# Peptides against a protein of PDB entry 5HOI: the designs that were tried, part 84

Target 1, 351 residues: chain A of PDB entry 5HOI
Amino acid sequence: FRYMPFSPAGTPFGFTDRRYLTMNEVGYVSTVKNSEQYSITVSFFDVGRFREYHFEDLFGYDLCFLNEKGTLFGQSKTGQIQYRPHDSIHSNWTKIIPLQAGERITSVAATPVRVIVGTSLGYFRSFNQFGVPFAVEKTSPIVALTAQNYRVFSVHYSQFHGLSYSLSELGTSSKRYYKRECPLPMSLPNINSDMKKDANLDYYNFNPMGIKSLFFSSYGDPCIFGSDNTLLLLSKWRSPEESKWLPILDSNMEIWKMSGGKETTDIHVWPLALAYDTLNCILVKGKHIWPEFPLPLPSEMEIRMPVFVKSKLLEENKAILNKKNEIGADTEAEEGEEDKEIQIPVSMAAE

## One batch from the design tools (peptide; made by RFdiffusion4, then SolubleMPNN)

Design b1_p13_6_s3 (from b1_p13_6, 4 letters changed)
Fold by OpenDDE base, seed 1:
Structure b1_p13_6_s3 (fold): chain B 351 residues (1-351), chain A 13 residues (1-13)
Amino acid sequence: as target 1 above (351 residues)
Amino acid sequence: MIPAKEAIKELLE
């Protein structure tokens, strides 16, 4: 096993000179190999809100995290990180993360208020958005990070214990754990079965954990999308005893259903984000399970949320509606959508 | 964004 640099929805180069460093609901970051340098482009889905920009990368950034305020870049081997605000008001900053011999930055995450660096030795480094350090913590080896506001979802790997996860909040004075190195019930890629196709081997070498993406939902619930193409959501994470992973979408099954039962073995979901009850994704057709260039338009895939997630959403929506009504917006309450029977997927009905 | 059902239909045509 080798620790590889992870970025959310990052793609390999394959046989090309270009790849996506990361993509999510905000946009996508691409890099193109030039002779001894790289050209990085930061592109956005909302072209009215954001302006595309590019720069020359002399360092060969292999880690990236995009948010609504800026892009964090990292070089896994050298420990260099760079934060680039999307606006011209805030300055770019660069920092070198001290690495031990053989240590790699394995993942980076950035929010408008925090920067996080995780390493192959399990060093968890936190910074503010200006690169001022808060703390260094030693954890199990970090393989993936994502963050939303002050919250960090980290995935850890041990050869003895497999995958684990942590959910933490990075306050100003202290780190709080909601979950600390708890078992992550995600299947790892099976080297023996899946490697029959050269394209799967290339992807496995790029991402041996098979984590296509890692994000927080719009409701702030941790989500992970593995090699099995199942979207897992961490429910009730505020209650340590009630917290559980929910397989909220089998994307292969949903593609098959949407096709009318046609062969869909060449159609792949590439996850971007979970917005409410919809998975934002890129639908990919072809030999590669990842999007190529140009990037296809994002698609929305409706999620049949389990009843207990739907109830929470209904309560949250009622609370949002009540707040809107208190602000004097006469939004007619469309009463009608309560009665959609949540068909539990047959695969979740243990007979 | 495109509804996934429509996008899948277009990919299968």
Scores: peptide ipSAE 0.522, ipTM 0.950, DockQ to the pose 0.655
Fold by OpenDDE base, seed 3:
Structure b1_p13_6_s3 (fold): chain B 351 residues (1-351), chain A 13 residues (1-13)
Amino acid sequence: as target 1 above (351 residues)
Amino acid sequence: MIPAKEAIKELLE
């Protein structure tokens, strides 16, 4: 096993000179190799809200995280990170993360208020959006990071314990844990069965954990999409005893259903984000399980959220509405249809 | 965005 740089929905070069560093609901970041240099392009799905931009990368950034306010870049070996706001109001900043011998930055995440760096030795480094450090914590080796607002979802790997996860909130004065290095019930890529195709071997060498992406849902629930093409959602994470991973979508099964039961072995889901009850994804046809160039248009895949997740979301929405009403904001309460029976996904009803 | 069902249909034609 080798610690590889992870970015959400990042793609390998394969036999090409170009790849996606990251992609999500905001957009996609591509890099093209030009001799000894790289050209990076930051592209957006909402072309009315954001302007595409590019720059020359002399460092060979292999880590990326895109949000609505900027892009964080990292170089796994040198420890260099760069934050580039999308708006010209804020300056770019660069920092060197001190790395020990053999240490690598394995993942980076950025929100409008926090920058997070995780390493192969388990150093968790937190910064504000201006690169001012808050703290350094020693954890189990970090293999993946995502963040939303002040919350961080981290995936850890130990040779002895396998995959674990943490969910934390990075306040101004302290880090709060909701979950701390708890077991992550995600299957690792099966080298013996799946590696018969060269394309799967290339992807495994790029991403040996098989984590295609991880993100927070629009409701702030941690999500992870593994090599098994199952979307896992962490439900009830505020209640330690009630917290569980939910297999909310088997994407292979859903593609098969949507095809009318045709052979769909060459159709792949590439996850971007979970917005409400829809998985935003790229549908990929071909030998490679990842999108090539040009990037296909994003697709919306409806998910059957478990009833108890929807009830919690309705309670949270009612609590948000009640807080807005207490603040005197005239938000017309659209009486949303309460009683649509959410059919539990057949995959959850068959055990 | 495109509904996944429509996108799958287009990919299978």
Scores: peptide ipSAE 0.522, ipTM 0.951, DockQ to the pose 0.616
Fold by OpenDDE base, seed 2:
Structure b1_p13_6_s3 (fold): chain B 351 residues (1-351), chain A 13 residues (1-13)
Amino acid sequence: as target 1 above (351 residues)
Amino acid sequence: MIPAKEAIKELLE
């Protein structure tokens, strides 16, 4: 196994001079090879809220994380990281992460309040948004990171234990674990079945874990989308004993249904984010499972969340509404959402 | 954003 640099929804170069470093609900970061240099463009879906910008990359950034406040870049081999706020009011900063011999930065994540660096040796490094270090922790080798606010979802790989995950909160003084290196029930890419198509080999060499993306939902639940095109959501993570991974979407099955049962073997879901009960994704038609250029418009795929997740979300929303009403905010409560029949996915109705 | 059902229809036409 080789530790490769991972970024959420990042694409390989393939046979091209360009790729997406990362993409999510905020936007997409592309890089183009220009001889010995790279030109990076940070593009946004909300063009009214954000202005596209570009810069010359002399370092060859192969790691990226985009959020609403800035973009974190990383170079897996040199240990260089750069944070670029979208707003020109805040200065860019650069830092070199000390790496041991053979160590690589495998993933980076950034929120408006935290920067996280994970390595192939399992060094978990945390910083504030200004690059001030908090701590260094030794974990199992990190293969993927995402973060939302103070929360970090990390995926780990051990040759002995396979995939594991951690869910942690990076407070001001300490790291709290909700989950610590628990087994991750995600299917790894099957080299023997999938490698018969050259396009799958190229993607596997780029991303040997097959993690297309990982993110937090709009409700703050960890999500992961693997090579099996199943979206997993970590439910009840606040209760360690009750926490479970829910297969909330089989994207191949949903594409097949939406097509009216036509052959859809050339249509692929590229995940961006989970917003409420919709998967924000790019629908890709072609030989490659990843989006090419130009980027297609994002699509919303409705997720039939399991009853227990939707009910909890409704309870959390009711609790938020009740708290707003107690604070005397005249927010017209749209009463109309109580009667939406919770459609259980047929695949989950077998319990 | 485009509803996935509409986007799938456009991709199949």
Scores: peptide ipSAE 0.522, ipTM 0.950, DockQ to the pose 0.619
Fold by OpenDDE base, seed 5:
Structure b1_p13_6_s3 (fold): chain B 351 residues (1-351), chain A 13 residues (1-13)
Amino acid sequence: as target 1 above (351 residues)
Amino acid sequence: MIPAKEAIKELLE
């Protein structure tokens, strides 16, 4: 097994000189090979809020994380990281992460308040948004990271135990764990079944964990999208004993249903984000399971959240609305969304 | 954004 650099929804070069370093709901970062150099472009879906920018990359950044305030870049072998704010008012910063012999940066994440670096030896390094270090922690080998605000979702790999995950909050003085190296019930890529198509082998060599993306939902729940094209959501993570992974979307099944039962073996979901009850994704047609260039427009795929997740979200939304009403904002919310009785598919009723 | 159902229809035409 070889630890590869992971970025959320990053694509391989394939047979091309270009790839996506990362993409999410904010935008997409591309890199193009130009001799010994790379040209990086940071593009946005909201062109009214953000201006596209580019720069020459002399280091060959192979790690990226995009947020609403900036882009974090990393070089897996050299340990170099760079943070580039989208706003020109804020300065770029660069630093080198000290790596041991054979150690690689495997993933990076950035929020408006935290920068996180994970390595193949399980070094978890935390920084503020200005690159000031907080701590170094030794964990199981890190294969993927995402972060939202102060929260970090980390995926770990052990040759003996397979995949595990941690959910932590990075305060100013301490790290709190909600989950610490708990089993992650995600299927790994099956080399024997999936590698019958050359395109799957190219993708496996790029991403041997098959994690297409991981993110936090708009409600702050950890989400992961694996090689099985199933979206998993971590429910009730605040209650250690009640926390469970929910298969909230089988994307292959949803494509099949939406097609009217046609053959859809060449249509692929590329995950970006989970916004409320919709998966923001790129729909890809072709041999490759990843988007090529130009990037297709994002699509919204409705998820059938389990009723107990919807009820909790409705309670949380009612609690937010009640707090807004106590603050005296007379916004007449129209009453009109009918109680549409969500038919639970019979296959999920087997608890 | 495009509804996935519409985008799938366009991809199958």
Scores: peptide ipSAE 0.523, ipTM 0.951, DockQ to the pose 0.617

Design b1_p13_6_s4 (from b1_p13_6, 5 letters changed)
Fold by OpenDDE base, seed 2:
Structure b1_p13_6_s4 (fold): chain B 351 residues (1-351), chain A 13 residues (1-13)
Amino acid sequence: as target 1 above (351 residues)
Amino acid sequence: AVPAKEAIKALLS
């Protein structure tokens, strides 16, 4: 097994000189080979909110994470990372991550407040948004990272234990674990079945774990999309005993249904984000399971999850809170109540 | 964004 650099929804070069380093709901980062150099473009879906920008990459960045405030780049072999704010007000910064012999940066993540670097030896390195280090922790080998605000979802791989995950919060003083190296029930790519098609071999060589993407939902739930094209959501992660992975979307089955039961073996979902009750994705038609150039417009695929119940429960809870405030009940709403997990009523989880 | 059902119909046309 070889640890490969992972970025959310990153694509291989294939037979081309260009690929997507990463993509999500904010936008997409592309790189083009120019001899020994690369030209990187950071593009956005909301062209009214953000301006596309480009730069020359002399380092060959193979890791990327895009957020609403900036783009983190990494070079898996050299340990170089660069953060580029989207605005011109904040300065770019570069740092070298010390790597041991044979160690690779396997994934990077960035939020407006944190930068995270994971390695093939399981070094978890945390920084603030300015590249000031907080801590170095030794974990199982990290294969993927995503982050939202202070929260980090990490995927680990051990040759002995397979896939595991952690969910942690990077406060100012300490790292809190909600989940620590728990088994991840995601199917790995089946080499024997999938490798009969050359396009699947190229993707497997790029991403041996088959993790197409991982992200936090709009509700802050960890999501992962594997090679089986099933979207998994971690539910009830605040309750260690109740936490479970939910298969919230079989994208192949939903494509098949939406086609009216036609053959859809050449239509693929490329995941971007989960926004409320919709998977934001790129629909890809062709031999490659990943989007080519130009990038198609994002599509919204409705999920049949009780996530529609979470939005209604959020609206109902807001309406209840507003009614309580109108009734003049001096319930000091402690600032800590906003992060209470919205319990979906058991009756609505059975439909 | 485009509804996936419409996008799939367009891809199959």
Scores: peptide ipSAE 0.530, ipTM 0.955, DockQ to the pose 0.569
Fold by OpenDDE base, seed 1:
Structure b1_p13_6_s4 (fold): chain B 351 residues (1-351), chain A 13 residues (1-13)
Amino acid sequence: as target 1 above (351 residues)
Amino acid sequence: AVPAKEAIKALLS
């Protein structure tokens, strides 16, 4: 096993001189190899809100994280990181992360308020958006990071324990853990069965964990999309004992259903984000499971959340209550139950 | 974004 640099929805070069460093709901970052240099382009889906920009990369950035305010770049071997705001009002900054012999930056994440660097030795480094350091923590080896606001979802790997995850909040004074190195029930890529195709070997060499992407949902729930093409959502993460991973989408099954039961072995989902009850993704047709150039338009795949969206259930229950109140039924419903997670009846999970 | 069902139909055509 080798620790490889991970970026959300990043693609390999394959047989080309170009790849996506990262992509999400905001946009996509591409790099093109020009001899010993790279040209990086930061592109956006909302062309009215953002202006595409490019720059020459002399460092060979192999890590990237895109957010609504800027792009974080990293070089896994040298420890160099660069933050580039999308707005020209804010200055770019560069920093070198001190690495030990053989240590690699394995993942980077950035929010409008935090920058996070994870390493192959399990150094978790936190910064503000200006690159001012907060802390260095030693964890299990980090293989992937994502962040939203002050929250960080980290994936860890141990040869003995497999995959684990942490969910933490990076406040001003301290780091809070909601989950700390808990088992992650994600299947690893199977080398023997899947690697009979050269395209799968190239992808495995690029991403040996098979994590296509990880992100926070629009509701702030950690999501991960593995090599099995299943979208996992961490539910009830505020309640440590009740927290569970939900398989909210089998994307292969949904493609098959949407095709009308046709052969869909050459159609692949490339995940971008989860917005409410829709997976934003790139649909890819071909031998490669990742998007090529040019990038196809994003597609929205409706997820049947087995979890009634607490908001939709609250709205439907409010609508049912309002309809009952219009019918003149005096039900003294006590005000005190607002925070109870509505238990889904077991019968609806089996269809 | 494009509805996935329409995009899949277009990819299979």
Scores: peptide ipSAE 0.529, ipTM 0.954, DockQ to the pose 0.588
Fold by OpenDDE base, seed 5:
Structure b1_p13_6_s4 (fold): chain B 351 residues (1-351), chain A 13 residues (1-13)
Amino acid sequence: as target 1 above (351 residues)
Amino acid sequence: AVPAKEAIKALLS
């Protein structure tokens, strides 16, 4: 096994001189090889809100994370990171992360308030948006990171235990865990069956975990999209005993249904984000499971959440909105309404 | 964005 640099929805070079470093709902970051240098372009889907920009990369950045305020870059081998605000009012900053012999930065994440660096040895490094360090923590080896506001979703890999995940909040004074290195029920790429196609081998060599992307939903739930093309959502993560992964979309099945039952083995979903009950994605047709150049327009795929799951998520979101409003309003509203366990009827699992 | 059903139909045409 080799730890590879991971970025959300990043693509390999393949047989080309160009790739996407990352993409999400905000935009896409591309890099082009120019002799010994790279040219990086940061592009946006909302061209009215953001201006595209480019720069010369002398370091060969292989890690990237895009948010609404800036782009974080990283070089997995040297430990160099750079944050570039989208607004020219704020200065770029660069930092070198100290790495041990053979250690690699495996993933980076950035929010408007936090920068996170994860390594192949399980060093979790946190910074503010200006690159001021908060802490260094030792965890199991980190293979992927995403973050929203103060929350971090981390994926870990152990040779003995496989994939695990953590969900943490990076407050001002301390790190809180909601989940700490819990088992992640995601299927790993099947080397024996899927590697018969050269394109799958190229992708496996780029991303051996098969994690196409991971993000927080618009509601703040951790989401992961694996090589099985299933979107998993972590429900009820605030309640330790009730927390579960929900398979909210089989994208292969949805493509098949939307085609009218035609062969769709050459049509692939490339995930960007989950907004409410809609997966924002790139639909790709061809031999490669990833988008090429030029980038196709994003597509919206409706998630048919079971009505009971949608209602519970809406209630949880109302309770979150109410708690956010209550933390803003000093009023002593009483604890009293018992969360009645709605039993899911067994019959809806068979269609 | 384009509805996925319409995009899939366009890719299959």
Scores: peptide ipSAE 0.528, ipTM 0.954, DockQ to the pose 0.599
Fold by OpenDDE base, seed 3:
Structure b1_p13_6_s4 (fold): chain B 351 residues (1-351), chain A 13 residues (1-13)
Amino acid sequence: as target 1 above (351 residues)
Amino acid sequence: AVPAKEAIKALLS
């Protein structure tokens, strides 16, 4: 096993000089190798809201995280990170993360309010959006990070314990854990079965954990999409004893159903985000399980959320709205969403 | 975005 730099929905170079550093619901970041340098392009799906931009990368950034306010870049070996706001109002900033001998940055995440760096030795480093450090914590080795607002979802790897996860909130004065290094019931890539195809070996060498992406849902639930093409959602994470991972989508099964039961072994889901009950994804046809260039248009795949998750999310949204109204924030609540009949997935009605 | 069912049909055509 080797610690590799992870970015959400990042793709390998394969046999090309170009790859995606990251992609999500906001957009996609590409890099093209040109001799000893790279050209990075930050592209957006909402071209009316954001302007595409590019720059020359002399450092060879191999880590990336895109959000609605900016892009975080990292170099896994040197420890260099750069934050680039999408607007011209805020300045770019660069820092060097101190790394020990053999230590690598394994993942980076950024929100409009936090920057997070995780390492192969389990150093968890937190910053504000301006690169001011808050804390350094020692954890189990970090292999993946994502963040939304103040909340961080981290995946850890131990040779003895396999995969674990943490869910934390990075307040101004303290880090709160909702989950701390709990077992993650995600299957690792099976080297012997899946590596019969050269394309799977290339992807495994790029991403040995098989984590295609991890994100927070629009409701703020941690999601992870592994090599088994199953979307896992962490339900009830506010209640430690009730917290469980839900297999909310088998994407191979859904592709097969949507095809009308045709052979779909060459069609792959590449996950971007979960918005409400819809997986935003790229549908890829071919030998590679990842999107090539040009990027196909995103597709929306309906996820039949478990009733108990949807009901809890509705209650939590009502409680958030009520608290906002008590604080005098005029959020026009569109009254009309209360009566949408919750379709129960047949697969979850059997428990 | 494109509905996944339509996108899959287009990929299989």
Scores: peptide ipSAE 0.529, ipTM 0.954, DockQ to the pose 0.617

